# Ledger of designs, part 99: peptides against a protein of PDB entry 4GMN

Target 1, 375 residues: chain A of PDB entry 4GMN
Amino acid sequence: RYANITLLALVTLASIGTDFQETLVKGNQGSRESPISAADEEWNGFDDADGDAMDVDQKSSSGEDQEEDYEEIDVKEDDEDDDDDSITSEMQADMERVVGADGTDDGDLEDLPTLRELIQTAVPQLIRLSNLPIDSDESLTIQSHALSALNNISWTISCLEFANGENANIHNAWYPTAKKIWRKTILPILEADSADLKLATQVTSLAWAVARVLHGETPTDGNPHRKFISLYHSSKQQAGGNSNSIEEPEDPFQGLGVKCIGVVGSLAHDPAPIEVNREVGVFLVTLLRQSNNVPPAEIVEALNQLFDIYGDEELACDKEVFWKDGFLKHLEEFLPKMRTLTKGIDKRTQPELRTRADEALLNLGRFVQYKKKHA

## One batch from the design tools (peptide; made by RFdiffusion4, then SolubleMPNN)

Design b2_p15_1_s1 (from b2_p15_1, 7 letters changed)
Fold by OpenDDE base, seed 5:
Structure b2_p15_1_s1 (fold): chain B 375 residues (1-375), chain A 15 residues (1-15)
Amino acid sequence: as target 1 above (375 residues)
Amino acid sequence: LPYVPPFPLPLPWRK
């Protein structure tokens, strides 16, 4: 009885976190519709003159077109309006404020009471539930739901812009909680070294969401980047042995390999220790060198991470890792392979993967040119 | 959860 109420509350918190994320994604897409001013370029009719219309008289024979009467099957889409009343009017108002806020107020979350209670009251309980001793299938179910709720909340918050002091109030409220999730939930699960790939995927997804906000300020205690690199390699060894048991996610970007790359890439940003940055950079460049055996989605993510880590020439990692370890040469040698890889993706069957690969290829060319100019 | 790519850092070469 109490377990079912706890599970329902955890599912509701996970749903809320998803709905917030979808709203933020829709809001960010709407802002990128800069009105393409239809420049009505007046098609100035080219005046060119006299060409004689030759009279080709060809007799069309009278084929009897049988009008096949296609009965329009009126498929009543029963719009099952699943009115999931899960979003309160107060939560919707907080979502609209977060999406519409330019982040100029460094104040407390007084204007965002639902988000405040989520961060300050709910998340600490989810951390507690994710750390319960696993002694039953019920305890394992509670942990999985607590991790799912933490994942969805953390992903939602990681979709906010925090650059240039935007959303500073939310960032300041989340930052200590994100560090607590890392130290209390993520590290203990990674230290337990469980063979459970479901648990590993859940904790890696959560770790990526948390690391997307903390970046190089993520606690380096116990070298978590090496654990995620090890998990990446272990996941590949298991996939090669049992072709039947790992349902590859339908979305190629939801794979454990992509999530591992996203975590370690995020961990390697300044002010991460140069040795952490180097180990991650070498891992990512090694994936590009081995690209014939790497899924295209992991290559796209590895490129984006390399661009974000080494895009600023003023950072210590540019001189001490990128230039010192000769990464430019590996990126240049990869450019023709990336063109082949991108062209091999079917636009009809994998439109998102193709679009992201086309973007990553374009950015790779620009990045290589930029680094050559600044050598 | 929809795949939200990491927000790219504003890089002088990224358009």
Scores: peptide ipSAE 0.029, ipTM 0.700, DockQ to the pose 0.639
Fold by OpenDDE base, seed 4:
Structure b2_p15_1_s1 (fold): chain B 375 residues (1-375), chain A 15 residues (1-15)
Amino acid sequence: as target 1 above (375 residues)
Amino acid sequence: LPYVPPFPLPLPWRK
């Protein structure tokens, strides 16, 4: 009973995180004509376990017709207003305010009460639930739903613009909570070294969402970038050996490999330690060199991460890693391979992957030209 | 499912 209520509340929180994202995306589309394909991430609904209809053998007891005059109790159909667990009018008003709010620097989400309660009340409980001792299938289910809710909330917040002091109130409220998610949820799960690829995928997705806001300010304790690089390699070894198709997610960008690249790329941004940046940069450039054995979506993500890490010439990583380790040569040598890879993607069967690859190819050409001009 | 990030940050070389 309490478990089902907890699961329902976790499902509702995860739904709220998704709906909040969709509303922010729709609200921001009014200003930018670029169709962000909302990944219609269909919530994999709870498979209603087919309740084994116990065929209660209706033994035909021929009991006598006592016409008991059942007084027609006029059961007023109380219209159970199906409280459609949809976005409340208050949540919608918070979303509209997030899209329209000139950043008042007060980290007090006074004007965003729903978002405040999500960050201050819900997330700390989700962190606690994600850290329960795993002693049953029920505790695993609770952990999975808590991670899903944390993921959706963290991803939604990571889609907000924080450049130039935009959404500073949300950033300031989220930042300490994001660090808490990292230290209390992500690191302990990564340290448990579980062979559970589902759990690894969930925690890696959450880690990416959190790292997209924290960047190089993500806690470096225990060298998490090496754990995600190791997880990347381990995931490739398992996919190559067991023909138990973990169904490659229909979306190429949902793969554990893409998520690992996204995490380590985000961790390598300034002010990350130069050695962390170097290890990640070498990993990403190595994927480009090995591109014949790397899924196209991982190449697209690796390129985008390389562009974001090394796009600023004023950063220490530009001189100490990008130029010093000769990354420009590897990117230039990769251009013809990227053209071939991109042309090999069928626009009819994989339209998004093709679009993202065409963009990454265009950006690679521009980036190489930019770096050659600033050499 | 876990969100796929939208477009990367506008860098000075991204048009």
Scores: peptide ipSAE 0.029, ipTM 0.711, DockQ to the pose 0.562; fails the geometry check
Fold by OpenDDE base, seed 3:
Structure b2_p15_1_s1 (fold): chain B 375 residues (1-375), chain A 15 residues (1-15)
Amino acid sequence: as target 1 above (375 residues)
Amino acid sequence: LPYVPPFPLPLPWRK
């Protein structure tokens, strides 16, 4: 009874986190629609080509009338109006305020009561539930649901713009909690060195969401970037051996390899220690050099991370890593391989992967040209 | 739906 209520509450918190994310993504798209001038593409009228009506003969075959007495089970469709009130009017009002909030720097969420309760009350309970002793299938289920809820909340918050002091109140409220998730949930699970790829995928997804906000300010204790690089390599070794049907996620961007790249890329941003940046940069460039054995989605993510890490020439990592370790040469040598890789993706069967690969290819050409001008 | 990270913000070299 209590377990079912706890699981329902965790599922509800995970749902709320997802719906909040979808609405934030839709809201941010609406603000970036610069009015595409309606270019009057004259829809040239489709000509009325006289389609000749071929007489397909209705041959009348006579199959027999077995009157199976279907007892009309009057299934009252109780229209349970699933008022999927997943987003309360209070949450909707908080979302509207987040999109409009001129960020006061105090980390006060007085104007965001639902988000405040989520960060201050729910997340600390989810951290506790993610750290329960695993002694039963029930405790594993609770941990998995707690990690899922933390993942969805952390992803949702990671969709907010924090650049230039935007949403500073939310950033300041989330930042200590994000560090707590990292230290109390993510690091202990990574240190347990479990062969459970499901748990590893959940914790890596959460780690990516948290690292997308903390970036190079993510706690470096115990070299977590090396743990995720090791997990990347271990996941590749296991996928080659046992046909244990971990259903490869139908979405290539949901793979553990992509998530590991996303985490380590995020960890390598300024102000990360230069040696952390170097180790991650070398890892990412090595994936490009070995691209024949790397899934296309991981190449797309590795490129995006390299662009975001080394896009700013004012950062210490530009001089001390990018130029010093000769990354431009590797990116330039990869450009023809990326064209071949992108062209090899079927637009019909993998439209998203193709779109993201076409973008990453375009950006790679621009990035190489940019770096050559700023050499 | 599993979260697809938003496309990275336009860097100064991303036209």
Scores: peptide ipSAE 0.030, ipTM 0.702, DockQ to the pose 0.528
Fold by OpenDDE base, seed 2:
Structure b2_p15_1_s1 (fold): chain B 375 residues (1-375), chain A 15 residues (1-15)
Amino acid sequence: as target 1 above (375 residues)
Amino acid sequence: LPYVPPFPLPLPWRK
């Protein structure tokens, strides 16, 4: 009975995350048709329509109070207060500069009570459920549903604009929770090194959603970028060997390879360590060099990540990685290959992939011209 | 000025 209630709650939380995402995607599509930024549509939270609570006359049948002794499962909260004050005073001061001078301190989601409860009450429980010992098919099902709910919530939040202090209250409320998801859910699953590609796909999707908000501020402990690069390569080796093709997702952008690229690309943004940036940049450029054996969707994602990582010439990674490691030459040499790849995508059968490839090709040309001008 | 490519966000969560 309890398991079914827990599963229903997890499915409900995953549905809520999807419904919010669909709403944000529709809002962001509407804002592309209207010159009004999606930021100006106040997310009208659910109007608590005072729907008449139907007085269901609960006839009090006096059933006998059997005091079933609920054995308190003494969950020892090992309060390892790892005060990981590893937010360097510089990162905190830079966050305080990005958060404009209106010193409303707390990430107070008073105006967003549903989102507050989702972040503060639901997500911590989902983190706990994602860390249950896997001892049964039931515990595996609970973990998978908890990861699905965390994925949908994290993706929804990652669709908000946080540039220029937009949604700062949501960002501030989400940021510590996103780090907690990373440390308590993502890292333990990655360290377990399970051969379960379904679990790996779920955790990598979640990791991408989290890293799209945290970027280079994502915890670098244990070099998670190398784990995702390894997972990328392992996923390619398994697809080549056994005729149990994990059904390639009908959407090319749902593939584990694309998700791995998205995670490591996001992890490599400033203020990521230069060596993390270099390893990711070399990985992405290597995919372009090997493009004959790489799915088109992964090439599109790798290009987008390279543009986002190296788009700012003021960043240390521009000088120390992009120029120093000669990435411009590789991008120039890839231009004719990208034109061929893009033209090879059928607009009728794969319209989204073709559109994204046409955009990536256009932007590759622009990016190469930009970098040549700023050389 | 940083080159910000106008890309639609990937929707890798579409089921």
Scores: peptide ipSAE 0.035, ipTM 0.718, DockQ to the pose 0.051

Design b2_p15_1_s2 (from b2_p15_1, 8 letters changed)
Fold by OpenDDE base, seed 3:
Structure b2_p15_1_s2 (fold): chain B 375 residues (1-375), chain A 15 residues (1-15)
Amino acid sequence: as target 1 above (375 residues)
Amino acid sequence: LPYVPPYPLPLPWRK
């Protein structure tokens, strides 16, 4: 009874986190719609070609009248108005405030009471539930649901803009909690070195969401970037051996490899230690060099991480890693391979992967040109 | 599903 209520509450928190994320994404798209001038391309009407009336013959076959007495089960459609009020009016009001708020520098969320309760009350309980001793299938289920809820909340918050002091109140409230999730949930699970790829995928997804806010300020204790690089390599070795159908997620971007790249890329941003940046940069560039054996989605993510890490020439990692370790040469040599890879993706069967690969290819050409001009 | 962010941050070389 209490377990079912706890699971329902965890599912509800996970759903709320997803719906909040979808709404923030839709809201942020609306602000970036530059008015595409409606070029009234008059699509000229295609002419009425007289399609010939093929005389398909009537053949009469006489199959017999078995009166099966279908008892009309009057299924009362109880219109359960699924008032899928998954987003409370209070949450909707908090979302509207987040999109409109010039963030005050205080980590006070007095104006965002639902988000405050989520960060200050719910997340600490989810961290506790993610750290339960695993002694039963019930404790595994609770941990999985707690990780899912933490993932969705952390992803939602990671979709907010924090550049230039935007949403500073939310950033300041979330930052200590994000570090707590990292230290109390993510690191202990990574250190337990379990062969459970499902758990590893959940914790890596959560780690990516957390690292997208903390960046290079993510705690470097125990070299977590090396743990995720190791997990990347281990996941590739296991996928080759055991026919345990962990159903490769139908979405190529939901793979454990993509998530590992996203985590380590995020960890390598300034102000990360130069040696952490170097190890991650070398890992990412090595994926490009070995691209014949790397899924296209992982190449797309690795490129995007390299662009975000090394896009600023004022950062210490530009001189000490990018130029010093000769990354430009590897990116330039990869450009023709990326064209071939992108062209090989079928637009009909994998439209999203093709779109993201076309974007990453365009950006790679621009990035190489930029770096050559600023050499 | 964890949203893969629509890239890109406006970097000086991203048009």
Scores: peptide ipSAE 0.030, ipTM 0.724, DockQ to the pose 0.577
Fold by OpenDDE base, seed 5:
Structure b2_p15_1_s2 (fold): chain B 375 residues (1-375), chain A 15 residues (1-15)
Amino acid sequence: as target 1 above (375 residues)
Amino acid sequence: LPYVPPYPLPLPWRK
């Protein structure tokens, strides 16, 4: 009885976190509809001349129109309005305030009571539930649902802009909680070194969401970047042996390999230790060198991470890692391979992967030109 | 969960 109520509450918290993320994604897409100024370019009628109307007389063959009476099967779409009352009007109003907050009102979390209770009351309980001793299938199920709820909440918060002091109150409330998730949930699960790929995927997804906010301020205790690099390699060894058992996610960007790259890339940002940055940078550049055996989505993610880590020339990692370890040469040598890889992606079957690969290829060309100018 | 790309850092070479 109590377990079923706990599971229902965890599923509801995970759903709320997903719906909030979808609302943020839709809000950010709506703001990128730059008004296509309908430049009514007056189509100046091209005046050109007289060419003779040849009278091609071809005969009306009288093919009998068989009216096949297609019976219109009135498929009553039973709109089962599943009124999933999961999002209260108060939660929706809090989310609309977070999405509509043009960074100017550093409004206290007093104005976001639902988000406050989520961070201060719910997340600490989810951390507790994710750390229960696993002694039964029921405790394993509770841990999985607690990790799913933490993942969805952490991803939702990682979709907020925190640059230039935007959402500073949310950032300040989340930051200590994010560090607590890292130290209390993520590190213990990574230290247990479980062969459970489902658990590894859940913790890696959560780690990416947390590291997208903490960046180089993510605790480096126990060298977690090496654990995620090891997990990346271990996942590839298992996929090569058993062709039947790892359902590759239908979305190529939801793969464990992409998630591992996203975590370690986020961990390598300033002010991360230069040794952590170097190990991650070498890992990412090595993926580009081995690109013939690497999924295209992982190459796209590895490029984006390299751009975000080494795009600022004022950072210590630019001089001490990027230039010192000769990364520019590897990026230049990868340009023709990236062009071939991108052209090999079918636009019809994988439109998102193709779009992201076209963008990453464009950015790789620009990044190489930028670094050559600033050498 | 929809793939939310990491927000790109404002980079002087990224247009």
Scores: peptide ipSAE 0.030, ipTM 0.718, DockQ to the pose 0.655
Fold by OpenDDE base, seed 4:
Structure b2_p15_1_s2 (fold): chain B 375 residues (1-375), chain A 15 residues (1-15)
Amino acid sequence: as target 1 above (375 residues)
Amino acid sequence: LPYVPPYPLPLPWRK
C-alpha cells in the first residue's frame, strides 16, 4: 500500500516534470520558429498487462435455487472523477509566468508556487528516496522512479534561458538544489560502481541535466568527468561483447554514450579546472578522430560540446587548451569526414539525426572559420 | 523518456 502510493507519487512527479517541459517548449515556440521536435517521450506507463490470469477453475457446484431477493442496490454511478493527472490550472499559470516573467530578482519564487514546492519540498524527498539502501526489487524500483522524477525536473529547468540574467529567480532557487542532487544522488551512485547499465543511464541523464545548469561550477570532488569517461568506454565494451541487444534506444540521442558526452562536456565549461577541461577536450577530439567507430549522434553531441566549451576566446581554456593542444587542426581535418557522415544519414529513416548532423556540420564549418580568423 | 536537449546556445558563429 504505502509503496504503491509512493510509486504513484513519483510517477506523477515525473509526469509533471515532462508536462512542464512540453508547455515551456510550446510557449517558447511562439517566439522562435525553430521546430524543437517535441520529443514525444511517451512515458512508458507501467504496462500492468501481466494480469496473471489465475485460472480459477470454478467447479460448477449445482447449488440450489435460493431466490435471494437481490435488493436493487442503487449503484450510484460515483462519477469517477477521472483524476485527470493533467497539469493543474495552477501549474499552467506558473508555466505561463515562467515564459512571460521579466527578470525580477526575487529569488523566493513567490510568484511560482508550484515550482517552489517542486524545488523545496519534492526534490529533497526524491533525493532521499534515490539514496535508499537497495535491499529489494521494491527499493530498486523506488530509486529508479525517484531518479526519473529528478531527471525530468532537472531537464525541464535546464531548458530555461539563464543567460543575461533571464530567469535569475529560478536559477538562484535551483542552483543549491542542483548541487545537492549532485552530491547526494549522483556522486554516491557513481561511487557504488554498479554494473547496472539501466541505473548508470538514469544517473548519467540526471547528471547531464544538472551539469547543463551548473557547468564548470559542478562539484569536482572525486573527478566525476573521469568516471563518466570510464562509463563511456565501459558501455562501448559491453555493447561489443554481448549480442544481447540492449535495444539501442529508438532515439539515437538517448544513448548512454551521448549522455556521457553531454555530462563531461558540461563539466568542462569555465570555471572548471584547466586540467578537467583538457582531459574532456582531448576525449571529445579523440572521438572525432575515431569517428568511423562512433555513432553519429555521439559525434553531433561531441561537436556541440566542443563549440560550447571553446566558443569564447576570452576564456583561459581557449589559449591553454584549444590553441595549445592544436584542436583547430583536428576540427579542420574532421570537416570532410563530417560531410561524409552527414550525407550517409538517411533523411527518411532518421530525419532528426540528419537535421542535427546538418546543423553540426554547418556549425563546424563556421567554428573553424571563426577560429582561423581569431588565430 | 529522458529529455533530449534542444540545441544550441546562441554563440557568435551560430546564426
Scores: peptide ipSAE 0.031, ipTM 0.724, DockQ to the pose 0.496; fails the geometry check
Fold by OpenDDE base, seed 2:
Structure b2_p15_1_s2 (fold): chain B 375 residues (1-375), chain A 15 residues (1-15)
Amino acid sequence: as target 1 above (375 residues)
Amino acid sequence: LPYVPPYPLPLPWRK
């Protein structure tokens, strides 16, 4: 009985996250039809419309109070509050500068009660449920549903604009929770099981959503970028060997390879360590060099990540990685290959992939021209 | 369905 209630709650949380995401995507599509950038509309939450409280008729069935002694499972919270104060004083001072001088210190979502409860009450429980020992098909199902709920919530939040202090209250409330998801859910799963490609796909999707907010501030402990690069390569080796084609998702952008690229790309943004940035940059450029054996969607994602990582010339990674490791030459040499690749995508059967490849090709030309001008 | 990420942010050189 409890298992079914837990599963229903997890499915409900995953649905809420999806419905919110669809609302944000529709809002962003509506704002793209307006000449106002999608960046200028703060997500003011859901106005709690004072919608009619459904009078749930309290039928007073006088069922006998059998006090079933619920044995309190004394979950020893080993509160190892390792206050890993490894937020460098520079990162904290940069966060304090992005959080404008209006000293509302707490990530107080008083104006967003539903989002507050989602972040503060639901997500910690989902983290706990994602860390259950896998001893049964039921525990595996619970973990998968918890990961799905965390994924949908994290993706929804990652669609908010946080540039220039926009949605700062949401960012501040989410940031510690996102780090907790990374440390308590993502890392343990990545360390425990590299063989289950379904679980790996779920955790990599979640990792991408989390890393899209945390960027280079994502915890670097245990070199997670190398784990995702390894997972990328392992996924390609398995697809080549057994005729059990894991049904490549009908959407080419839902592939594990694309998700791995998205994670490692996000992890490589400033203020990521230069060596993390270099390893990711070399990985991405290597995909372009090997493009004949790489799915078009992964090439599109790898290009977009390269553009976002190396688009700012003021960042240390521009000088120390992009220019030093000669990435411009590889991008220039890739231009004719990208034109061929993009033209090979059928607009009728894969319209989104074609549109995305046309945009990435256009941006590659612009990026190469920009970098040549700023050389 | 797992979410399709929105396109990357507009960088200065994409303008």
Scores: peptide ipSAE 0.031, ipTM 0.722, DockQ to the pose 0.548

